# Peptides against a protein of PDB entry 3WG5, part 13

Target 1, 218 residues: chain A of PDB entry 3WG5
Amino acid sequence: LAKNIVYVAQIKGQITSYTYDQFDRYITIAEQDNAEAIIIELDTPGGRADAMMNIVQRIQQSKIPVIIYVYPPGASAASAGTYIALGSHLIAMAPGTSIGACRPILGYSQNGSIIEAPPKITNYFIAYIKSLAQESGRNATIAEEFITKDLSLTPEEALKYGVIEVVARDINELLKKSNGMKTKIPVNGRYVTLNFTNVEVRYLAPSFKDKLISYITD
Target 2, 218 residues: chain A of PDB entry 3WG5 as posed
Amino acid sequence: LAKNIVYVAQIKGQITSYTYDQFDRYITIAEQDNAEAIIIELDTPGGRADAMMNIVQRIQQSKIPVIIYVYPPGASAASAGTYIALGSHLIAMAPGTSIGACRPILGYSQNGSIIEAPPAITNYFIAYIKSLAQESGRNATIAEEFITKDLSLTPEEALKYGVIEVVARDINELLKKSNGMKTKIPVNGRYVTLNFTNVEVRYLAPSFKDKLISYITD

## One batch from the design tools (peptide; made by RFdiffusion4, then SolubleMPNN)

Design b1_p9_1_s2 (from b1_p9_1, 3 letters changed)
Fold by OpenDDE base, seed 3:
Structure b1_p9_1_s2 (fold): chain B 218 residues (1-218), chain C 218 residues (1-218), chain A 9 residues (1-9)
Amino acid sequence: as target 1 above (218 residues)
Amino acid sequence: as target 1 above (218 residues)
Amino acid sequence: PVIIEVLGA
């Protein structure tokens, strides 16, 4: 029996326009192969608002389920990463990861101090993140608190509060636990039941361009 | 008689953290050589708010006059570029350039449409740009209109309205016209009279890193 | 943190 394919790809670092290109490329490959799903191993401290919003939209337009997996241990889906996760079809976290800290800022000053966003920008992103949570049937109160309290959660807390769907140590456990789950948002207008009973896992590597950009931005 | 040095460097493209590094490097070189001034040939469509604010601060902390020159013909100091110019010791523009269009945005959507900033962010940047204009003795009403009307001006209009100090076709005309002008903001706590009567012009080239980043971002 | 841009229209 032809095994269904599940793609796995890594996205690490700041959320930028280049990160959008990576998401787009990876999802497109998985769509072209009619994969059962793609798992994005995410590790990010945050990044740009525009890139984040574009990534969320790209995920929502995906023809296949996009699973955000905060991985490996020590990784985070911080700031923009939390928005991306909340915009996805399923969220998983590895033990020892974190999610949250979503307060919007203008950036960092020369001394590394935060340049605060004005109140209305904060309110805009409160409305936005709450909408993502509500659309996905996730905890909109906690989503708001990711901004208003700059809250960060452990995987166990995030699961407990209904922010995420899975805590998993590795890809195998993720596939096992998410098998039979419904996507938290629709795929092509319908909520999909994930089927990971007879899957082949395929890893996607970063492109040459992705490697070069990472080398320069690091 | 030892000729005073005037440095000239080019900064082109989007305002990013890498653009900050270029400003910092160029100004530092000119400071180390006790240059009479540095002229930054600026051509930008805009960029990031944090990088812009950091660049403004770096210019204000300069030990030497920093002249922003919107150059060559066809160039612009748009958006973030206008803020940088208003934060500088002297602004010049070449004929056929533009300045303005300072409305803050969250970014661009996938289809290239603007994602509008909420009203309070607009108000924050109105206050900020007006402060830069007031501190430099430039037209704060026009600075506000760069946001509220998304106004763009020609060099001749910008000069007429007291936004800029010089219209010049080239570096030689810029030096000639700006000779004897006072800086619009202080240099080390004092307004400096520019002395370009006996100067050597030195051009700074982009670093290898700058070239590589430009190649990747273009 | 989510960073906003100052871009001209």
Scores: peptide ipSAE 0.081, ipTM 0.583, DockQ to the pose 0.780; fails the geometry check
Fold by OpenDDE base, seed 1:
Structure b1_p9_1_s2 (fold): chain B 218 residues (1-218), chain C 218 residues (1-218), chain A 9 residues (1-9)
Amino acid sequence: as target 1 above (218 residues)
Amino acid sequence: as target 1 above (218 residues)
Amino acid sequence: PVIIEVLGA
């Protein structure tokens, strides 16, 4: 029996291999408790492509719905964060957040200038982000433009264009608005209707390791 | 007046932005003291391409010769480590070390499998590694094969093929063998003849931050 | 192998 439990966890900062460990830990806890869903409050400027792809795959392998929530106001799901969102079962954004700016780069030079990626890398990630959008029934044209135009969207624009499913100010509004929605990708091969009626919200704190890594990578 | 000082520092583990900070700190100390050279004892399985390119650039901007020494026995300058070595003023290796395996990848999957890079990425790094080899008067064909064949070489092979300049068991043998060699790239626009006659060897320890990061990334 | 980070701009 699914417990009327929804987990909420925060992931903030750059997407790295350690961020994968955070996602894995959080999702695993929620899976073990047969939660109705987990909500990941995401605030990221981007990060590593490999870690991002592994996170997307971990989300797709989840036994429960994983909701990406770009939160709080002022947060972003920039770059790698957009891919993670597009790979998830449901995307929500708080007012005053952003999504997009997905152009791959090789990194930053010593002076902070962007080292441009070769066109084939860009094309690979165009194909990848479009596949995530198509698989989730989201706007694949806009997903491509997140790369080709370095496009960034407001929550209202992202909702309007069919990139995301919910705009919500807080967890309570998110639960209310997403209640009865079907997941945009399958959970164990089936699209699930979210049931957030009379749920217990449980917050997952960062581990000691998570805190230490954040302190060092900031 | 150049002090008869040679600095020796260790860089071990994955090449990251923090590894750049280590290189920068070590080289800066040696520059400030007008050292004859700095020797970096390198042991790396590889890492990030951006950090690698920044490290190469930092070495090329050095006011003093930077010698990459693949050390101790059992160490490697794998992947990113090879590029760093090829970008340096002199390369040495200890017996029982390796260099090469430079094929770019997007990363590792959840199961540890390699995510292959698109051909244009590979071609970009082929051009880049060949440029490093050519600029340093090293074997550009073998440099390409480090990518195209995922080639790894022993110190003896690397010396034989003109990839490296010295095979040495320890710092004393390295100093002895490299004494009177010209740098393979310019120092401040000029090729320098190394003078290791009657030098003081100074060891630079990892900073507290370096130790903390190593502890977390290991 | 060199890990190419695809950082977003």
Scores: peptide ipSAE 0.047, ipTM 0.545, DockQ to the pose 0.900
Fold by OpenDDE base, seed 2:
Structure b1_p9_1_s2 (fold): chain B 218 residues (1-218), chain C 218 residues (1-218), chain A 9 residues (1-9)
Amino acid sequence: as target 1 above (218 residues)
Amino acid sequence: as target 1 above (218 residues)
Amino acid sequence: PVIIEVLGA
């Protein structure tokens, strides 16, 4: 029997292979407990394309809905975070957060200047981000502009443009607003209606390893 | 006055942004002390393309020769490690090491399968690795085959094919064999003749942060 | 394998 449980976990910092491990761990726990959903409180400036793609794939393979919540106020789902959000079952943002700025780079030079990605790579990620938007019924034009114009959006703009589904101040408001929404991508081949009536909220803490990695990456 | 000092530092594990910081720190120390060269004992399975490109750029901007030494026996300069080596002033390998296997990937799927890079990305890195080989007067055909055939070479093969400059069992043999060699790329705009006559060898230890990161990435 | 990173500007 599905427990009326919603997990909440935080992922903060750069998207790396360790962030994949965090996503995998959190989603696995929620899957094992047959949770109604997991909410990932996401705050990221971006990071690794590989890790991002793996995280997206992990979300797409989830047995339960994965809600990306850009939280708290002041947080961002920048770059890789936007792709992850667009790959998820539902996107929420808190007021005062941002999403976008998805221009692929090969990194930063020693002087801190951006090493530009070749057009071939940029075009690949344009196609990829557009596919994520299209698959989720989100605004593919804006998804492209996250790269081509390095566009960033407020929650209100993102909602208005059909990039995200919910603007919420906190978990309680998120649960209230998203109750009865259908997932934007399938869960096990079907679009699931979220049921947040009488749910228990369970917070998942970072592992010791997660804390140590976060401490070093900051 | 250039001190007759050669620094030796170890870089082991995945190539990441932290590996860039290690390279930068080590090279900076050696530059500040006007060392004759720094030898980086490299053992890596590969890693991030961005970090790799930044490391290559850091080496190319070095005020002193940077020698990549694939060491100890059993070590590899795989994938990103090969690019770093090809971007360096001199490449050495210990017997029982390997170099190559440079096929770009977007990462590993959850099931551990390789996510293939699109042809556009593969072609970019073919061009890039060939440029590194050409700029250093190394075998650009083999450099391409490191990607297209996922080729790996022994030290003896790599020397035979003109990929590397030295096969050496240890630092002393490396210094002896590389003494009087010209750098394969310029140092401050000129090809430098290595002078390892009466050198003091100084070992650089990983920082506490480096140790902590390595512990977590392993 | 070389992993490509997408970092936002």
Scores: peptide ipSAE 0.083, ipTM 0.612, DockQ to the pose 0.812; fails the geometry check
Fold by OpenDDE base, seed 5:
Structure b1_p9_1_s2 (fold): chain B 218 residues (1-218), chain C 218 residues (1-218), chain A 9 residues (1-9)
Amino acid sequence: as target 1 above (218 residues)
Amino acid sequence: as target 1 above (218 residues)
Amino acid sequence: PVIIEVLGA
């Protein structure tokens, strides 16, 4: 039987326009090869709202399932990373990771203090994150609390509260646990049942440009 | 008579957290040497709102006058660059440059179309840009129209409408025309009269890090 | 255009 291909790629660091280019490149490669899915190993403290929204849109326009995997242990899908996860076809977390802390800020002042977003901006992102949760059949109340309480969750809590779909230690456990799950959002207008019964895992390396950007943003 | 020192530095490309570091470094060097002023040759298509707000705050906290100079011909102080200029002690433009186009956007979609900011965000930035204009004694109506009409102005128009203080072809003409002008915002709580009668011009080179960042963001 | 950043805490 022709092996289904699953791509695995890493995205680490701040969410920027370059992170969008990474998502686009990775998804495009996987689309061209008609992969069963792409798994994005995500570790981010957050980043730009624009890049985040573009990434969410790119995921939603994907011809294949995009799985966000908060990995490795110690990683986070913080802030913008949570929005991206909530906009994806499936969310997984490794033990020892976190998700949440979605309060929009205007940035950091010179003294390192947070510049708070005006209530109007906060309310916009509350509506936006709730829409992502609702459209994906995830916990919209918790999605709101990621902003209003700056809530962060463990993988176990996130699974329990219906924010994520899988807790997995590694790619093999992720594939095993997600096999037969439906995507939380449609792929080309259809909810897809994932088929990980006979798969080849292919790792995508970051481009030279991706490595250079990561080195500078760290 | 001890020569007053004027520093000149270039900032080119997108406004990011790295652009803040450039502003901070350049202003700090000029502060340490008790310069009469620093001139920042600015060419930007725009960038991040947070970085922009931090840069404005850094300029306002400067111990010396910070002059934004839209230079060379063909350069722009677009979007975030306009806010930075309006937050500065003096604005100059070279002939053949532009200022404006300040409509906040959430970003660009995959097809290159603009993702519009919600009205609440637009209204926040209208209030913000108007405050910058008012505090600097510049045209707050035009500042608003930079958003509401996505207005862009020539140097001649910007001078005519009281958005900028100087039109100058080069640094020498800028120094000549701005000599004896008062800063549009205070320096350490006082409006300063610029003294460019006997100055030494010192050019600051971009750091290695600055060059690397510029190369990647271009 | 000014890009609004939503930085998480």
Scores: peptide ipSAE 0.072, ipTM 0.565, DockQ to the pose 0.847; fails the geometry check

Design b1_p9_1_s3 (from b1_p9_1, 3 letters changed)
Fold by OpenDDE base, seed 3:
Structure b1_p9_1_s3 (fold): chain B 218 residues (1-218), chain C 218 residues (1-218), chain A 9 residues (1-9)
Amino acid sequence: as target 1 above (218 residues)
Amino acid sequence: as target 1 above (218 residues)
Amino acid sequence: PVEIEVLGA
């Protein structure tokens, strides 16, 4: 019996234009193979607003479900990572991970201090993150508080408050728990019921370019 | 007679954290050698706000005069480049260059369209660019219009309006015209009179790291 | 344009 394919890929580090290229490449591969879904193992402290918005848009344009999985334990979907997650078809978190801390900033000064964003930037991103939450049927009040209170949540709290859909220790548990769930946003205009009953898991590796960029930015 | 040293280095491309590292390295070398000044040949379409602010701060902390020279012909000090220039001790432009277009944006969408910044961001950067102009004794009204009108100027216009100090075709003309000028901001708390009467010009090359980053970002 | 790029945590 031809097993449906589920792709798994890792995205780690700052959200940049290169991270967009990784998302685009991985999703494109999975689309070409008509995969049941792709799972992106995400670990990020945050990054660029434009790259984040482009990634969200790329996910929403996906022909297949894109699952954001905050993994491994100790990982985070901080700042830009939270927006990406909220823009996706399904969010999962491993135990010992975190999500939130979405206050927009202008960046970091030479001494490492935060350069605060002006109030209207904050308000723009409040509106934006709330829209992502509302569109995905997730907790828009908590999404706002990720900014206004710079709130960070555990996976258990995030699940409790309706920010995420799954807490899972590994890929196998994620597939098991998410089987039969509907996507939180449409795939090609339709809410998809995930089918992970008879799937082959395929891991995607970073490209040579991805490795080189990671080496230079680290 | 021991000739005073003037360093010349090139910075080209987008303003990023790597561009900050280049500025820092070049200025540090010139400081260590007690150079009379460093001239940074700048050609940039713009870049990141945080990197820009950090570069401005690094220039203002310099122990020697930092001259921003928009060069060669066809180059620009666009957007972030204008802020950097306005934060420096002296601005020069070659004929056929431009300065301005400082409207802050959130970035570019996938289709290449501008993602507009909310009004208060614009107002923040208006206040910031005006402060740079005022501190340097340059035209604060034009600095504001670089944002509000997304104004770009020729070197002749910029000189006329008191945005820049020198129009020069090459390094030799720049040195000649700027000789005896006072810096537009203090160097270690004092306005310095530039002395280019008997100088050795030394060109700094990009590091291996700089070359590698440029190759990857291009 | 100045890109306000960083969503910091």
Scores: peptide ipSAE 0.065, ipTM 0.487, DockQ to the pose 0.876; fails the geometry check
Fold by OpenDDE base, seed 2:
Structure b1_p9_1_s3 (fold): chain B 218 residues (1-218), chain C 218 residues (1-218), chain A 9 residues (1-9)
Amino acid sequence: as target 1 above (218 residues)
Amino acid sequence: as target 1 above (218 residues)
Amino acid sequence: PVEIEVLGA
């Protein structure tokens, strides 16, 4: 019997292999408990492409719906965060957050300047982000512009353009608004209707290792 | 007056942004002291392409020769480590070490399988590794095969094929063998002749932060 | 293997 449970976890900071481990741990816990969904409160400036792709794959393989919630106000799903969101079952944003700025780079030079990605890499990620948007029934044109124009959107714009599904101030509003929505990608091969009627919200804390890594990477 | 000092530092583990910080710190210390060179004892299975490219750039911008020494026996300069070595002023390897296996990947799937890099990315890194080899007067054909054949070499093979400059059992043998060698790439626009006559060897320790990061990433 | 990093701005 599916427990009327929704998990909430926070992922904040750079997207790295450790962020993958966090996603994996959180989703696994929610899967084991047959949660109705997990909400990931995401606040990231971006990070590693490999970790991002692994996280997207982990979400796509989830046995339960994974909702990406760009939260709190002032947070962003920048760069890698946008890809993760576009790979998820539902995207929500809080007012005063942003999404986009997805131009791939090879990193930063010692002087802090961006090392540009070669066109071949940029084109790969254009194709990739467009595929995520298309697979999720989201705006692939805007997804492309997140790279080609380094575009960033407000929640209201992102909703308007069909990039995201929900604008919500908090978890309670998110649950209310997303109740009865279908996932934008399949869960175990089928689109799931979210049922947030009479749910228990359970918060997952970062592990000690997660806290330590975050402390070091900040 | 250049102090007759050679610094030695160890970099072990995955190549990440933190590894860049380690390289930067170590090279900066050696630069500030006008060291004759810095030897980086490298043992890495690989890691991040961006961090690797940043490290290569940092080495190329060094005011002093940076010698990559694959050490100790059993160590490897695998993947990203090979690029770093090929971007350095001199490469040495200890007996029982390896270099190569440079095929780029997008990472690992959840099941531990490799996510293949698209041909466009693979071709970029083929061009990149060949450029490093060519710029350093090293074997660009073998450098390409490090990717295309996922080739790994012994120190003896790497020396034979003109990938590396020195096989040495320890720092003392390295200093003896490399004395009077010219750097394979310029230092401040000129090829430098290494002078390891009557040098003081100074070991640099990892910072507390470096130790903490290593502990967490292991 | 060399892992590719995609950083945003």
Scores: peptide ipSAE 0.103, ipTM 0.608, DockQ to the pose 0.795; fails the geometry check
Fold by OpenDDE base, seed 5:
Structure b1_p9_1_s3 (fold): chain B 218 residues (1-218), chain C 218 residues (1-218), chain A 9 residues (1-9)
Amino acid sequence: as target 1 above (218 residues)
Amino acid sequence: as target 1 above (218 residues)
Amino acid sequence: PVEIEVLGA
């Protein structure tokens, strides 16, 4: 019986154009091998809105399910990371992680103070994050509050409020718990039922370029 | 007679948080040596709005005049580069360069198409770029058209329309033409008359980190 | 183009 393959890759650090390249590379590898899914272990404080939106689009165009897994313990899907998660086929979090804090800012001033986004920009991202939540059948009220209240949630709260689908300590528990779940968004126009029975887990290493970028941006 | 010092440094590539670090480093060196001015040779296709706004603020907080010089021939102060220029004490362009194309976008999709900014964001940047032009006594109508028409100008057009102050082929011609000009924005609360008589030109090299970042982002 | 950042607080 041909084993179903699940790819696992890590994305860590700020969301940038290089993070898009990582997502694209990882998903493309998994698509070429007709993987059952790819799991992206995500740990991000946030980053660029453009890169975020492109990543969301790349996920939505994937030929296979893309699972965002906020991992390891201590990791976050903060800001742009929350949007990416809400745009994905399935969200999982490890215990001791966080999600939210989605208030758009224009950046940090020289003194480290936040440059506030004008209300018009904030309202755009409210509409956008709510659309991601609605399209994925997730809590659009909480998605709005990630901006309006700068809300952050624990995995238990995020699960309880219908923001995420799985709380799992590791890849094995994630595969076990998500087995038989439907994707929250379509794959090639269809909601897919995940089949993680008899899977081979393949880990993708960061490219040399990915490692170099991480080292410079950290 | 103590020679007035003018620093010259190059900033090339996309405007990012690292570009802010370059501006900050270069201006700080020139401030510490009580330079008459620093000239930043700028060649950029654009980049991040946050980094751009921080760079503008850093220039406005400078203890010395900061001259943006679009150089060499073939270079551009495109998009974010135009905002930076409009936020500076003096703008110069070499023949064969360009300025403008300031339409904010959310980014590029996977197919290379532009993700349009919502009207609310576009209107924010229209107000912002107009304020930079007005504060510097530059053409606010053309500044708006850099967004609304995605306008790009030659050095001759930009000078004619009152967007820039100098067209110069090289540093020597720039110093000659800008000698006796007042800064378009204040330095420490005062408009400064530039004195480029009997100056020593000092070139700042990119740091090792700056070179590495340029190599990765190009 | 000017790229807008969504930075998390």
Scores: peptide ipSAE 0.042, ipTM 0.444, DockQ to the pose 0.817; fails the geometry check
Fold by OpenDDE base, seed 4:
Structure b1_p9_1_s3 (fold): chain B 218 residues (1-218), chain C 218 residues (1-218), chain A 9 residues (1-9)
Amino acid sequence: as target 1 above (218 residues)
Amino acid sequence: as target 1 above (218 residues)
Amino acid sequence: PVEIEVLGA
C-alpha cells in the first residue's frame, strides 16, 4: 500500500520574493511526489504585498492541499502571513501564536514611524482580504477588521470566529484533527477531504538557497 | 604618507532590507578605515520603499563620502536606485546606464499588472524625492518628473539637467573627474572636497552573507 | 503590515 505522504516545511521571517521561491519549491516537491498534503510551518511578521499575493496564487494553483500551520508557539501569521493563511486550503495554529494585524503600510520613515497607506490602498487590501475569506468560507468581517482595527487574534479566537480550522500543539495533533476535514478552497477544482490515516511525515529541509536566505534575513 | 584609500563595492539587484545591510556593512568598513570615500557600483531595477529610505538615511549619516556609481554599462539606478543616488554625496553614471522611473507602485497583481499607488502615496514620494534633490542641490523639477512622467534619463541627460555630477567609463575616470568636487550633501556637517590624488583603490568583496543573498536574489 | 514597493514601471 503506497503510504500517503505528508510533507512538512518551515517558512520563517519576512515575506519576500525569496519566500515565494521557498513556497514554490516546497509545494512543487510535494506535488511531484503526489503527497496527500504539505504543511507549511509559518512564522512571519509580514512582508511585501506582491510576494504575498504571488504566494497566495501559488497556493491556490497547488495540485495538493497546502496547510498553513502557524508554528511554533510564539510564532505569528502577521500581516502578509494572514493573507497567505486565508488563501490556503486549511489554517492551523499552535497555542501561543497569533494571526492578524493586516494593515498595509508604505514602510517605515527615517524616524522609524510607519508611513500609512492612503485610503485607496487600504480599501484595495480590504477588498482582497475579504475575497480570500469569502472564497475560503472564512469570516470576511473579521478579515476586514484585521485591517481596519489592526486586529490580532489568538488561535482560540481565530477558531471561534471561523478564521481558522484547527488549533494543534504539534504536527501529530494537526494531522489527527484535520483528518477528514474538507479543504476550504478547491484543489484541482474540487474540495478535497484530507486523509491523514497511515501517513508518512517527511520534513523538507531548507535548500542551500533557503538556508542562505534565512541566515541573511534573520 | 598614509595613502588615501577609496573603497569600491558592488550592490546589484533589488533594493531590500538585505541591500540595506550591504550598504551599512560597506560604508562601515570604509568609515573604520578612514577612507577618502566609498564608491558603490549600483545596478538596481528598484525595490522596497522602506529599505530605500533607510539606505538614504545611512548614506546621509556616513562619516565618509558615499559615491553612487551607476555601473557597468547596461546598469540602472531605476526607481529606488534613483532615490538612493539623489541621497548620496556624489552621483556618477557610466555611459549606457540609466536613472529614473521612480513611480511608486503597490506591486504586481496576480495577472502581472502593476498595482498603482494612490495619489497620496505618489505625492508623498514626490515630496520626498524633491527634498533629496533640493538638499543635494540637484534638479528637483526633474526629480519630480521621474515620478510624474516616469522619466528615465541617460547619463548625458542626467548630467545636463543637473541630476548627477559625473559621467565616467570606469573607476579610474570617475576618480579623475570627481577629484576636487565638493560633496552634494554634507559629511559630518561639512561639504567635503574629494581628494583622489594618490589613492589606493580597495575592492570590497561581498560578504559570505552578501554572496548568499545575491545568489538567492539573482 | 503589508509593505509596499517603490518600483519603477
Scores: peptide ipSAE 0.090, ipTM 0.560, DockQ to the pose 0.655; fails the geometry check

